# Designs tried in a protein design run: peptides against a protein of PDB entry 4U39. Part 163

Target 1, 302 residues: chain A of PDB entry 4U39
Amino acid sequence: SIKVIGVGGGGNNAVNRMIENEVQGVEYIAVNTDAQALNLSKAEVKMQIGAKLTRGLGAGANPEVGKKAAEESKEQIEEALKGADMVFVTAGMGGGTGTGAAPVIAQIAKDLGALTVGVVTRPFTFEGRKRQLQAAGGISAMKEAVDTLIVIPNDRILEIVDKNTPMLEAFREADNVLRQGVQGISDLIATPGLINLDFADVKTIMSNKGSALMGIGIATGENRAAEAAKKAISSPLLEAAIDGAQGVLMNITGGTNLSLYEVQEAADIVASASDQDVNMIFGSVINENLKDEIVVTVIATG

## One batch from the design tools (peptide; made by RFdiffusion4, then SolubleMPNN)

Design b2_p25_1_s3 (from b2_p25_1, 12 letters changed)
Fold by OpenDDE base, seed 1:
Structure b2_p25_1_s3 (fold): chain B 302 residues (1-302), chain A 25 residues (1-25)
Amino acid sequence: as target 1 above (302 residues)
Amino acid sequence: LTKTTKVYEHEDEKRRITVTVTTVT
């Protein structure tokens, strides 16, 4: 089974976005220290952590409270994650609950023998230096606790949105990018496409790889596959080029008109931009909602 | 449904690429 665990406010917003976009074949778990925020989750499983410590009032933007809250609730987290083959831990880094609890939850998942993937955001620079410093500590702790850690630099989201985009929309886009990171992997396993991957293929690329980068490209028209692939490998979300990546996981998602030729064309472009000794796995997914769009997601590891 | 996994290796002067393709028919 695949489980997605959203941790804290940002993680739970991402999980809500995943549910709203009907990401299939995954079980959703919402974790928070704030009981009121947790009640707004769309996840089937809702877990309040640190009930004794916080009394449901949240972590007060303190990562140490988030950490202790997860430690207090360890047995409940273990029970909720039990039997998962793969666990996605999603969180917005820089807050109290997400920053502190996500590494603890990730470690619990890993200790249970699940392939543990972190999909987390760095805060925007405008959220202030304190959040950036807290996020750095949380990311460091996540890196030790996961098999692969996808870090989304929120500041790079500002490069893909209009200059006049309201701050609220920038956060929604961050939630959407978190969704894309989880869905880009989970769909390869859980959703039939032209080219399917099994869990063993994904495990080979993602097991004990440490930090990963994600690129996304979307295009339409006759050259949509090539254009989407080119956009993915040049994505602002990539803090570095993929030419040094030893492992690449690629998802090519299209509508019912997605051709095997388009999948191959996109894969060839990404492979050509990767390391000379790259281990690349790619899958395709059919999403009827995309109509004429192709979405290419690239996850670069190593 | 038949699952077929093919591993393609391409080596040229610039790159050695391993591509794993799993097709379900």
Scores: peptide ipSAE 0.033, ipTM 0.444, DockQ to the pose 0.077
Fold by OpenDDE base, seed 4:
Structure b2_p25_1_s3 (fold): chain B 302 residues (1-302), chain A 25 residues (1-25)
Amino acid sequence: as target 1 above (302 residues)
Amino acid sequence: LTKTTKVYEHEDEKRRITVTVTTVT
């Protein structure tokens, strides 16, 4: 089974976006120290952590409170994650609950023997230096607790949205990028497509790889596969070129008209941009909602 | 639903490409 655990406000907003986009084949768990915020989750499983420590009033933007809250609720987290083959831990770094609890939850998942993937955001620069410093500590702790850690730099989202985009929409786009990171991997395992990967293939690429970068490309029209692949490998979300990556996981998602030729064309572009010794795996997914769009997701590890 | 997995290996002068095609019919 695949479990997605949203931790704190940002992680739970991302989980809500995943549910709203009908991401299939995954179980959703919402975790928070704030009981009122947790009630707004659409997840089937809702877990309040640190009930004794926080009394449901949240972590007060303190990562140490988030950490202690997860430690208090360790047995409950273990029970909720038990039997998962894969666990996605999603959070917005820089806050109290997400920053402190996500590494503890990730370690619990890893200790249970699940393939543990972190998908987290680094805060926007405008959220202030305190959030950036707290996020750096949380990201460091996540890196030790996961098999693969995808870090999304929120400042790079400002390069893919209109400059007049309201702040609230920029946060919604961060939630959407978190969704795309989880869905780009989960669909390869859980959703039947033209080219399916097994869980063992994904495990081989993602086990004990440390930090990963994600690129996304979307295109339409006659050259949509090539354009989507080129956009993915040049994505602003990539803090570095993929040519130094030791592993590449690629998802090619299209509508019912996705051809094997388009899949091959996209895969060839990504492979040509990668190191010659790269271990590349790719899958294809059919999503009827994309109509004439192709979405290419690239995850570079190593 | 029959899941058929075919593994195609293409070796060119530059790289070995393994394409795993899983057809669900």
Scores: peptide ipSAE 0.008, ipTM 0.375, DockQ to the pose 0.066
Fold by OpenDDE base, seed 2:
Structure b2_p25_1_s3 (fold): chain B 302 residues (1-302), chain A 25 residues (1-25)
Amino acid sequence: as target 1 above (302 residues)
Amino acid sequence: LTKTTKVYEHEDEKRRITVTVTTVT
């Protein structure tokens, strides 16, 4: 089974966005120290952590409170994660609960033998230096606790969106990029009858790889596959080129008119931008909601 | 929603490529 755990406010917003976009084949778990915020989650499983420590009032933007809250609730987290083959831990870094609890939850998942993938954001520069410093500490702790860590620099989202984009829409786009990171991987894993082959390959590429880079490209019209692939490999979300990556996960998502030719064209572009000895897995997903749009997600590991 | 998945594997001298085609209808 695949489990997606949203940790704290940012992680829970991302999970809500995943549920709203009907991401299939995953179990959703919402984790928070704030009981009121947790009640707004759309996840089937809702877990309040640190009930004794915080009394449901949240972590007060203190990562040490978030950490201790997850430690207090360790047995409940273990029970909720038991039997997962793969665990996605999603959080907005820089806050109290997400920054402190996400590494603890990730370590619990890893200790249970699940392939553990972190998908987290760095705060925007406008959220202030304190959040950036807290996020750096949380990201460092996540690197030790996961098999693969995808870090989304929120400031790079501002390069993709219009400069006039309201602050609330920039946060929604951050939640959407978190969704794309999780969905881009989860959609590569086949339904229960084929999971063993697809999951073994994903596990080979993602196990103990540390930091990963993610690029996203979207295009429509003629040459949409090639344009989407070129945008993905040159994405502002990529802090470095994908050259030298040992593993590449590629998701090509399109509407019902997506052709095998378009899939091959996109895959060839990404492969040509990658190392010659790269292990590449690519998935093609047909989503009826995309119509003429193609979305290419590239995750470079190693 | 019906999910249908097909997996194709290709190995050449330089790389291993797994193609997973998932149709969601």
Scores: peptide ipSAE 0.015, ipTM 0.389, DockQ to the pose 0.099
Fold by OpenDDE base, seed 3:
Structure b2_p25_1_s3 (fold): chain B 302 residues (1-302), chain A 25 residues (1-25)
Amino acid sequence: as target 1 above (302 residues)
Amino acid sequence: LTKTTKVYEHEDEKRRITVTVTTVT
């Protein structure tokens, strides 16, 4: 089974976005120290952590409170994650609950023997230096606790949105990018496509790889596959070029009109941009909600 | 329903591609 655990406000918003987009074949768990915020989750499983420590009032933007809250609730987290083959831990780094609890939850998942993937955001620079420093500490702790950590630099989202985009919409886009990171992997396993990957293939690319970068490309029209692939490998979300990556996981998602030729064309573009010794795996997914769009997701590991 | 899984490995000068095709008939 695949479980997605959203940790804190940003993680729970991302999980809500996944549910709203009908991401299939995954079980959703919402974790928070704030009981009121947790009640707004759409997840099937809602877990309040650190009830004794916080009394449901949240972590007060303190990562140490988030950490201790997860430690207090360890047995509940273990029970919720039990039997998972794969666990996605999603959080917005820089806050109290997400930053502190996500590494603890990730370690619990890993200790249970699940392939543990972190999908986290760095805060925007405008959120201030304190959040950036807290996020750096949380990301460091996540790296030690996961098999692969996908880090989304929120400041790079500002390069793909309109300059007049309100701050609230920039956060919604961050939640959407978190969704795309989880869905881009989970769909390869859980959603039927033209080319399906097994869990063993994904595990080979993602086990003990440390930091990963994600690129996303979306295109329409006659050259949509090539354009989507080019956009993915040049995505602002990639803090570095993929040419140094030891592993590449690629998802090509299209509608019912997705052709094997388009899949191959996209794969060839990504492979040509990758290192000569790269271990590249790719899958294709059919999403009936996509009309003429192709979405290419590239995850570079190593 | 018969599930057939074929694994194709292609190695060229620049890439190792593993393609797993699962057909359900």
Scores: peptide ipSAE 0.027, ipTM 0.421, DockQ to the pose 0.056

Design b2_p25_1_s4 (from b2_p25_1, 14 letters changed)
Fold by OpenDDE base, seed 4:
Structure b2_p25_1_s4 (fold): chain B 302 residues (1-302), chain A 25 residues (1-25)
Amino acid sequence: as target 1 above (302 residues)
Amino acid sequence: LVRTEKVYEHEDEKRKITVTVTTVT
């Protein structure tokens, strides 16, 4: 089974966005120290952590409280993650609960033998230096606790949105990029109960790879596949080129008119931008909600 | 309805390529 665990406010907002976009084949778990915020989750499984420590009042933007809250609730987290083949841990770094609890939850998933993938954000520069420093500590702890860690720098999201985008919409776009990172991987894996050779291939590419980079490209029109692939490999979300990556995961998503030629064209562009000795897995997804749009997601590991 | 199908696999000395098709209906 595949489990997606949203940790703290940012992680739970991302999980809500995943549910609203009908991301299939995954179980959703919402984790928070704030009981009122947790009640707003759309996840089937809701877990309050650190109930004795925090009394449901949240972590007060303190990562040490978030860490201790997850440690207090270790047995409950173990039971919720038990039997997962893969666990996505999603959080907004820089806060209390997400920054402190996400590394503890990731370590629990890894110790249970699940393929553990972190998908987390760095705070925007405007959230202040304190959040950036707390996020750096949380990201360092996540890197040790996961098989693969995707870090989304929120400041790079400002390069892909309109300059007049309200602050609230910039946070919604961060939630959407977290969704795309999880969905781009989960859609490559067979539905629960059909996990066979395909999961073993994903596991080979993602196990103990450390930091990963993600690029996204979206396009429409006649050359949409090539344009989307070129946008993905040159995405502002990529902190470096993918040419040094030992592993690449590509997802191409389109409507019912997505052709095999478009899938091949996109794959050839991404492969040509990658290392010669790269292990590449690519998947195609037909989403009837997409009309003329193609979305290419690239995840580079190693 | 979600259906996933492995449609192509190629492995050589340099790389492994796996192609899956997921249909969301």
Scores: peptide ipSAE 0.026, ipTM 0.444, DockQ to the pose 0.101
Fold by OpenDDE base, seed 3:
Structure b2_p25_1_s4 (fold): chain B 302 residues (1-302), chain A 25 residues (1-25)
Amino acid sequence: as target 1 above (302 residues)
Amino acid sequence: LVRTEKVYEHEDEKRKITVTVTTVT
């Protein structure tokens, strides 16, 4: 089974966005120290951590409280993650709960033998130096606790959105990018209630790879596949070029009119931008909700 | 209503390529 665990406010918002977008083949778990915030989760499984420590009042933006809350609730987390073949741990780094608890939860998943993938955000620079420093510590701890860690630099989202985008919408876009990171991988391997034959290949590419980068490209029109692929490999979300990556996962999502030629064209563009000795897995998803749009997600590992 | 099919696999000394098609209807 594939489990997605949202940790703290940002992680829970991302999980809500995944549920709203009907991401299939995954079980959703919401984890928080704030009981009121947790009640707003759409996840089937809701877990309050650190109930004794925090009394449901949250972590007070302190990562050490988030860490201790996850440690207090270790057995409950183990039970919720038991039997997962793959675990996505999603969080907004820089806060209390997400920053402190996500590494602990990731380590629990890894110790259970699940392929453990972190999908986390760095805070915006405008959130202040304290959040950036807390996020750096949390990301370092996540890197040790996961097989692969996708880090989304929120400041790069400001390059994708309009300059007049309200701060609240920039946070919603961060939640959407977290969704795209999880979905881009899960759609390769997930059928409703089943892990497909490609899980072994995904595991080979993602196991013990450390940091990963994600690029997203969206396009419409006659050359939409090529344009989406070019946008993905040049995405502002990529802090580095993919040419040094040892592994690449690519998802090509389109409507019912998505052709095999378009899939191949997009794959060839991404392959040509990658290392010669790259292990590449690519999937195509037909989503009837995508009319003329193609979405290409690239995850570079190694 | 979700169907996943492995449509292509190629492995050489340098790379492995797997093509999976997932149809969501």
Scores: peptide ipSAE 0.029, ipTM 0.488, DockQ to the pose 0.101
Fold by OpenDDE base, seed 5:
Structure b2_p25_1_s4 (fold): chain B 302 residues (1-302), chain A 25 residues (1-25)
Amino acid sequence: as target 1 above (302 residues)
Amino acid sequence: LVRTEKVYEHEDEKRKITVTVTTVT
């Protein structure tokens, strides 16, 4: 089974976005120290952590409170994650609960033997230096606790959205990028009938790889596959080129008109941008809601 | 070599999912 655990406000917003976009084949768990915020979650499983420590009033933007809250609730977290083959831990780094609790939850998932993938955001620079420093500490702790850690730099979202995009929409786009990171992997595995082969291959690429980079490309028109692939490998979300990666996971999602030729063309472009000895896994998904759009998601590990 | 195989198709009231695995060797 695949479980997605949203940790704190940012993680729970991302989980809500995943549920709203009907990401299938995954179980959703919402974790928070703030009981009022947790009530707004759409997840089937809702867990308040650190009830004795925080009394449901949240972590006060203190990562040490978030950490201690997860430690207090360890047995409940273990029971909620039990029997998962894969666990996605999603959080916004720089806050109290997400920064402190997500590494503890990730370690619990890993100790249970699940393939543990972190999908987290760095705060925007405008959120201030304190959040950036807290995020750096949380990301370091996440890297030790997961098999693969995808880090989304929120400042790079400002390069892919309109200049006039309201601050609230920039946060919604961060939630959407978190969704795309989880969905880009889960859609490849959660498809009935292929789970065992695809999961073993994904496990080979993602197990004990440490940091990963994610690129996304979207295009339409006659050369949409090639354009989407080129946008993905040159995505502002990539903090480095993918040429040094030891593993690449690529998802090509299109409408019912997605051709085998387009899938091959996109795969060849991503392969040409990578080392020849790179282990590459490519999946394609048909989503009828995309019509004429192609979405290429590239996850580079190692 | 790029090998592409259609491995799964599911259709429900909300969406049609087709999974194609492409392996590059």
Scores: peptide ipSAE 0.022, ipTM 0.439, DockQ to the pose 0.285
Fold by OpenDDE base, seed 1:
Structure b2_p25_1_s4 (fold): chain B 302 residues (1-302), chain A 25 residues (1-25)
Amino acid sequence: as target 1 above (302 residues)
Amino acid sequence: LVRTEKVYEHEDEKRKITVTVTTVT
């Protein structure tokens, strides 16, 4: 089974966005220290952590409170994660709950033998230096606790969106990028009831790889596959070129009109931009909600 | 219905390429 755990406010917003976009084949778990915020989750499983410590009032933007809250609730987290083959831990770093609890939850997942993937954001520079410093500490702790850690630099989202984009829309885009990171991997694996050979291949690429980078490209029109692939490999979300990656996961998502030729064209572009010695997995997904759009997600590991 | 199908696999001394097609209907 695949489990997605949203940790704290940002993680829960991302999980809500995943549920709203009907990301299939995954079980959603919402984790928070704030009981009121947790009630707004769309996840089937809702877990309040640190009930004794916080009394449901949240972590007060203190990562140590988030950490202790997860430690207090360790047995409940273990029970919720039991039997997962893969666990996505998603959080917005820089806050209290997400920053502190996500590494603890990730370690619990890893200790249970699940392939543990972190998908986290760095705060925007405008959120202030304190959040950046807290995020750096949380990311460091996540890196030790996961098999692969995808770090999304929110400031790079501002390079993709219009300069006049309201702050609230920038946060929504961050939630959407978190969704794309989880979905880009989960869709490669998520078959109803069968973790097939595909999970073993993903596990080979993602196990103990440390940090990963994600690029996203979206395009429409006749050359949409090639354009989406080119945008993905040149994505502002990529802090480095994919040519140095030991592993690459590529997801090509399109509508019912997605052709095998388009999939091949996009795959060839990403393969050509990758190292010759790279282990590469290509997935294609037909999503009926995508009319004329192709979405290419590239995850570079190592 | 979600169907995943492995459509291509290539492994050499340097790289492993797996192509999986997931169809959501």
Scores: peptide ipSAE 0.025, ipTM 0.480, DockQ to the pose 0.090

Design b2_p25_2_s1 (from b2_p25_2, 14 letters changed)
Fold by OpenDDE base, seed 3:
Structure b2_p25_2_s1 (fold): chain B 302 residues (1-302), chain A 25 residues (1-25)
Amino acid sequence: as target 1 above (302 residues)
Amino acid sequence: MKILHFEVRKESEEARLARLAAALA
């Protein structure tokens, strides 16, 4: 089974966005120290952590409180994650609960033998230096606790949105990018016709790889597949080029008119931008809500 | 380079869970 665990406010917002977009194939778990915020989750499984420590009032933007809250609730987390083959841990880094609890939850998932993938955001620079420093500590702890860690630099989202985009919409876009990271991988595993993709192939690409980079490209028109692929491999979300990656996961999502030619063209572009010895897994997804758009998600590991 | 292609289409949740269970068994 695949489980997605949203940790703290940002993680829970991302999980809500996944549910709203009908990301199939996964069980959703919402974790928070704030009981009121947790009640707003759309997840079937809702877990309040650190009830004794916080009294449901949240972590007060303190990562040490988030950490201790997860430690207090270790047995409950273990029970909720039991039997998962893969666990996505999603959080916004820089806060109290997400920064402190996500590494603890990730370690619990890994200790249970699940393939553990972190999908987290760095805060925007405008959120202040304190959040950036807390996020750096949380990301370092996540790297030790996961098999693969996808880090989304929120400041790079500002390069792909309009300059007049309200702050609230920039946060919604960060939640969407978290969704795309989880969905891009989960769709590769949850797909009909996995005749040749065993979970072992995903494990080979993602196990003990450390930091991963994610690129997203969206395009329309006659060359939409090629344009989306080119945008994905040159995405502002990539902190480096993918040419040195040991593994690549690629998801090509389109409408009912997505052709095999378009899928192959996009895959060839990503392969050509990658190392010659790279292991690449690519999947195609039909999303009826996509009219003329193609979305290419690339995750580079190693 | 190992490249694997597959196509995902919308299916019932029951069918999806059955395939996932088979792939992860």
Scores: peptide ipSAE 0.030, ipTM 0.471, DockQ to the pose 0.058; fails the geometry check
Fold by OpenDDE base, seed 2:
Formats: sequence, C-alpha cells, structure tokens
Structure b2_p25_2_s1 (fold): chain B 302 residues (1-302), chain A 25 residues (1-25)
Amino acid sequence: as target 1 above (302 residues)
Amino acid sequence: MKILHFEVRKESEEARLARLAAALA
C-alpha cells in the first residue's frame, strides 16, 4: 500500500489538496499537534500527536515541540504506517509540527521497511529568517530519515505565478506543487496504466538517493509534449540542472488525445538533458480534464 | 485514468543519437 502522511499545517493542506484532486491509490493520514487544525483535515486517518505535551494547542512554531510530539506518539505512528510499501511524508518546513515531527515520522516509516519519500517545502523568504533556519534544520533531519527527499523552494513558486499573486494564493500553489510531487510518483505505481511499472523499479531509483529535484512543465499546441518537457527540465522549482541526476522519474499527463509519439518525444527530451547513465522511468497518465494540455513532472534523484 | 509506464532501458549512445537526429529533423 501507498500512504501519504501530511505533517503539520502545510502538510495537511497539501493532503487536503490531494484529496480534492482525487489522487487515487493512496491512503491519507493527517498528523498534527493542533487538534482544531486536524479537525479540518479531509484525510480518513487523523492523528493528534503529542497530546500530553501540547494539549492539542499546537507546537508554537517550535520544531523541538514537534519532534517531541512525534516521539510521544511513536507507537501510534508505527501502527498507522504498518504494512505500507511506500510512505510519502509531506510537510511545510519552518513550522513547529512539520519541521520537528516529519523527520521522526519518516524515520519510523523507513524503519518499518517502507520506501520513504519526503516531499517538503522551504518557506518563502517573506516568512522570515527564523522559519528559514528552522526549515534548514528540518530538511537536514529529513535527508537522513528518508530514501528520497524532494525539496520545493517556495520562493521559486513566485517565478511561475503572476507577480500580483496574493500571498494566500502563493501558499495554495505551494500546496499544489506538493500535490504534484506526490501524485507524479504515486500515479506511476497506483494508477492502472498501459504499462505498469514494477514497484521494484521505483525502489531502485528512489532508495537511498538522498535529495531529489522536481520540475514541472505545462504546455498546449502542436509541440506541447516537447514544450512541457523543456519547461519541466528548466523549471524554476529545480535548484540545479538535472544533467547530473542518476535517476529520473517522469510523469507525462495529458488528455485523451495524448499520443505515444508525444510521450516518447517528452521522454527523449528529459533523457537527453539527464546523465548518459541515467536510470529513467516514465509513466503517462490520461486525465480527461486536461483536454489539450500536457503536464510533465520530472523528479531527478542522485 | 490510464497510465503508460515506459521503462527507458539504456539505449546505446548510437540509438540515442539517432533518435535525437530524427527529432531534430
């Protein structure tokens, strides 16, 4: 089974966005120290952590409280993650619960033998230096606790949205990018396709790879596949070029008119931009809602 | 939702170059 665990406010917002977008074939778990915020989760499984420590009042933006809350609730987390083949741990780094608890939860998942993937955000620069420093510590702890860690730099989201985008919409876009990171991988495994990847192939690419980069490209028109692929490999979300990546996961999502040629064209572009020895797996997804759009998601590991 | 998974097996550098040439053509 695939489990997605949202940790803290940002992680739970991302999980809500995943549920709203009907990300299939995954089980959702919401984790928070704030009981009121947890009640707003759409996840089937809701877990309050650190009930004794926090009394449901949240972590007060303190990562050490988030960490201790997860440690207090270790047995409950283990039970909720038991039997998962893959665990996505999603969180907004820089907060109390997400930053502190996500590494603990990830380690629990890894110790259970699940392929453990972190999908986390760095805070926006406008959230202040304290959040950025807390996020750096949380990301460092996540790197040790996961097989693969996708880090989304929220400031790069500002490069892909309109300059007049309200702050609240920038956070919603961060939740959407977190969704795309999880869905881009989970769809490769969980969604019935023309070709099913073996979960073993995903494990080979993602196991013990450390940090990963994610790029997203969207295009329409005659060259939409090529354009979407080019946008994905040059995405502002990539903190570096993918040319050194040893592993690439690619998801090509299109409407009912998505052709095999377009899938191949997009895959060839991504492969050409990657290392010559790259292990690339790619999936194509038909989404009837995209009509003439193609969405390419690239996750580069290694 | 239909997903096509393609395993990109390591194509020979020659086959890769031939595809690149065909796509640029």
Scores: peptide ipSAE 0.009, ipTM 0.311, DockQ to the pose 0.264; fails the geometry check
Fold by OpenDDE base, seed 5:
Structure b2_p25_2_s1 (fold): chain B 302 residues (1-302), chain A 25 residues (1-25)
Amino acid sequence: as target 1 above (302 residues)
Amino acid sequence: MKILHFEVRKESEEARLARLAAALA
């Protein structure tokens, strides 16, 4: 089974976005120290952590409170994650609950033998230096607790949105990028495509790889597969080029008109941009809602 | 632990921004 656990406000917003987009084949868990915020979750499984420590009042933007809250609730977290083959831990880093609890939850998932993938955001620079420093500490802790850690730099999202984009829309885009990171991987396992990957292939690429980069490309038209692949490997979400990656996971998602040729063309472009000795796996997903669009998601590990 | 030093090809900041916008649109 695949479980997605949203941790704190940002993680829970991302989980809500995943549920709203009907991401299939996953179980959703919402975790928070704030009971009121947790009540707004759309997840079937809602877990208040640190009830004794926080009394449901949240972590007060303190990662140490988030950490201790997860430690207090360890047995409940273990029970919720039990039997998962794969666990996605999603959080907005820089806050109290997400920053502190996400590494603890990730470690619990890993100790249970699940393939543990972190999908987290760095805060925007405008959220202030304190959040950036807290995020850096939380990301460091996540890196030790996961098999693969995808870090989304929110400042890179500001580069793609109009300068007049409301702050709320920038956060929604961050939630959407978190969704795409989870869905891009989960769909390869949970959703039948033209090319099915087994979980063992995904595990080979993602186990104990540490930090990963994610690129996304979307295109339409006659060369849509090639264009989407080129956009993915050059995505501003990539903190760096994929040419040094030891492992690459590619998802190509298209409508019912997605051809095997388009899948191969996209895969060849991504492989050509990767290391010569790259272990690349790719899968294809059919999403009837995409019509003429192709979405290429690249996860570079190593 | 080989830190993948991804050489960010110095695309113009503008071209990079345009690609990111197109990927999230």
Scores: peptide ipSAE 0.000, ipTM 0.276, DockQ to the pose 0.022; fails the geometry check
Fold by OpenDDE base, seed 1:
Structure b2_p25_2_s1 (fold): chain B 302 residues (1-302), chain A 25 residues (1-25)
Amino acid sequence: as target 1 above (302 residues)
Amino acid sequence: MKILHFEVRKESEEARLARLAAALA
């Protein structure tokens, strides 16, 4: 089974976005120290952590409170994660609950033997230096607690959105990028394909790889597959080129008119931009909502 | 929803294309 755990406000917003976009084949768990915020989650499983410590009032933007809250609730987290083959831990780093609790939850998942993938955001620079410093500590702790850590630099989202994009929309885009990171991987495993990937193959690419980079490309028109692939490998979300990546996960999502040729063309572009010895797993997904759009998600590991 | 999953490891382009063709047949 695949479980997605949203941790804290940002993680729960991402989980809500995943549910709204019908990310299939995964169980959703919302974790928060704030009981009111947790009640707004669309997740089937809702877990309040640190009830004694926080009294449901949240972590007060303190990662140490988030950490202690997860430690207090360790047994409940273990029970919720039990039997998962794969666990996605999603959080917005820089906050109290997400930053502190996500590494603890990730470690619990890993200790249970699940393939543990972190999908987290760095805060925007405008959220202030304190959040950046807290996020750096949380990311460092996540790196030790996961098999693969996808870090989304929110400042790079500002390069892909309109300059006039309201701050609230930039956060929504961050939630969407988190969704794309989780969905890009989960669709490769959870959704029956024309070729079933062995979970062992995904595990080989993702186990103990440390930090991963994610690129996203969207295009329309006659060359949409090639354009989407080129945008993905040159995505502002990529902090480095994928040419040295030993592992690549690629998701190609299109409408009902997605052709095999388009899938091949996109895969060839990404493979050609990767290491010569790259282990690449790609999947194609039909999403009727995309109409004429193709979305290419690339996750580079190693 | 139709999903195609392929693993592209150290395969020759020819072998890759052959797997792709076989998966689509």
Scores: peptide ipSAE 0.026, ipTM 0.364, DockQ to the pose 0.280; fails the geometry check

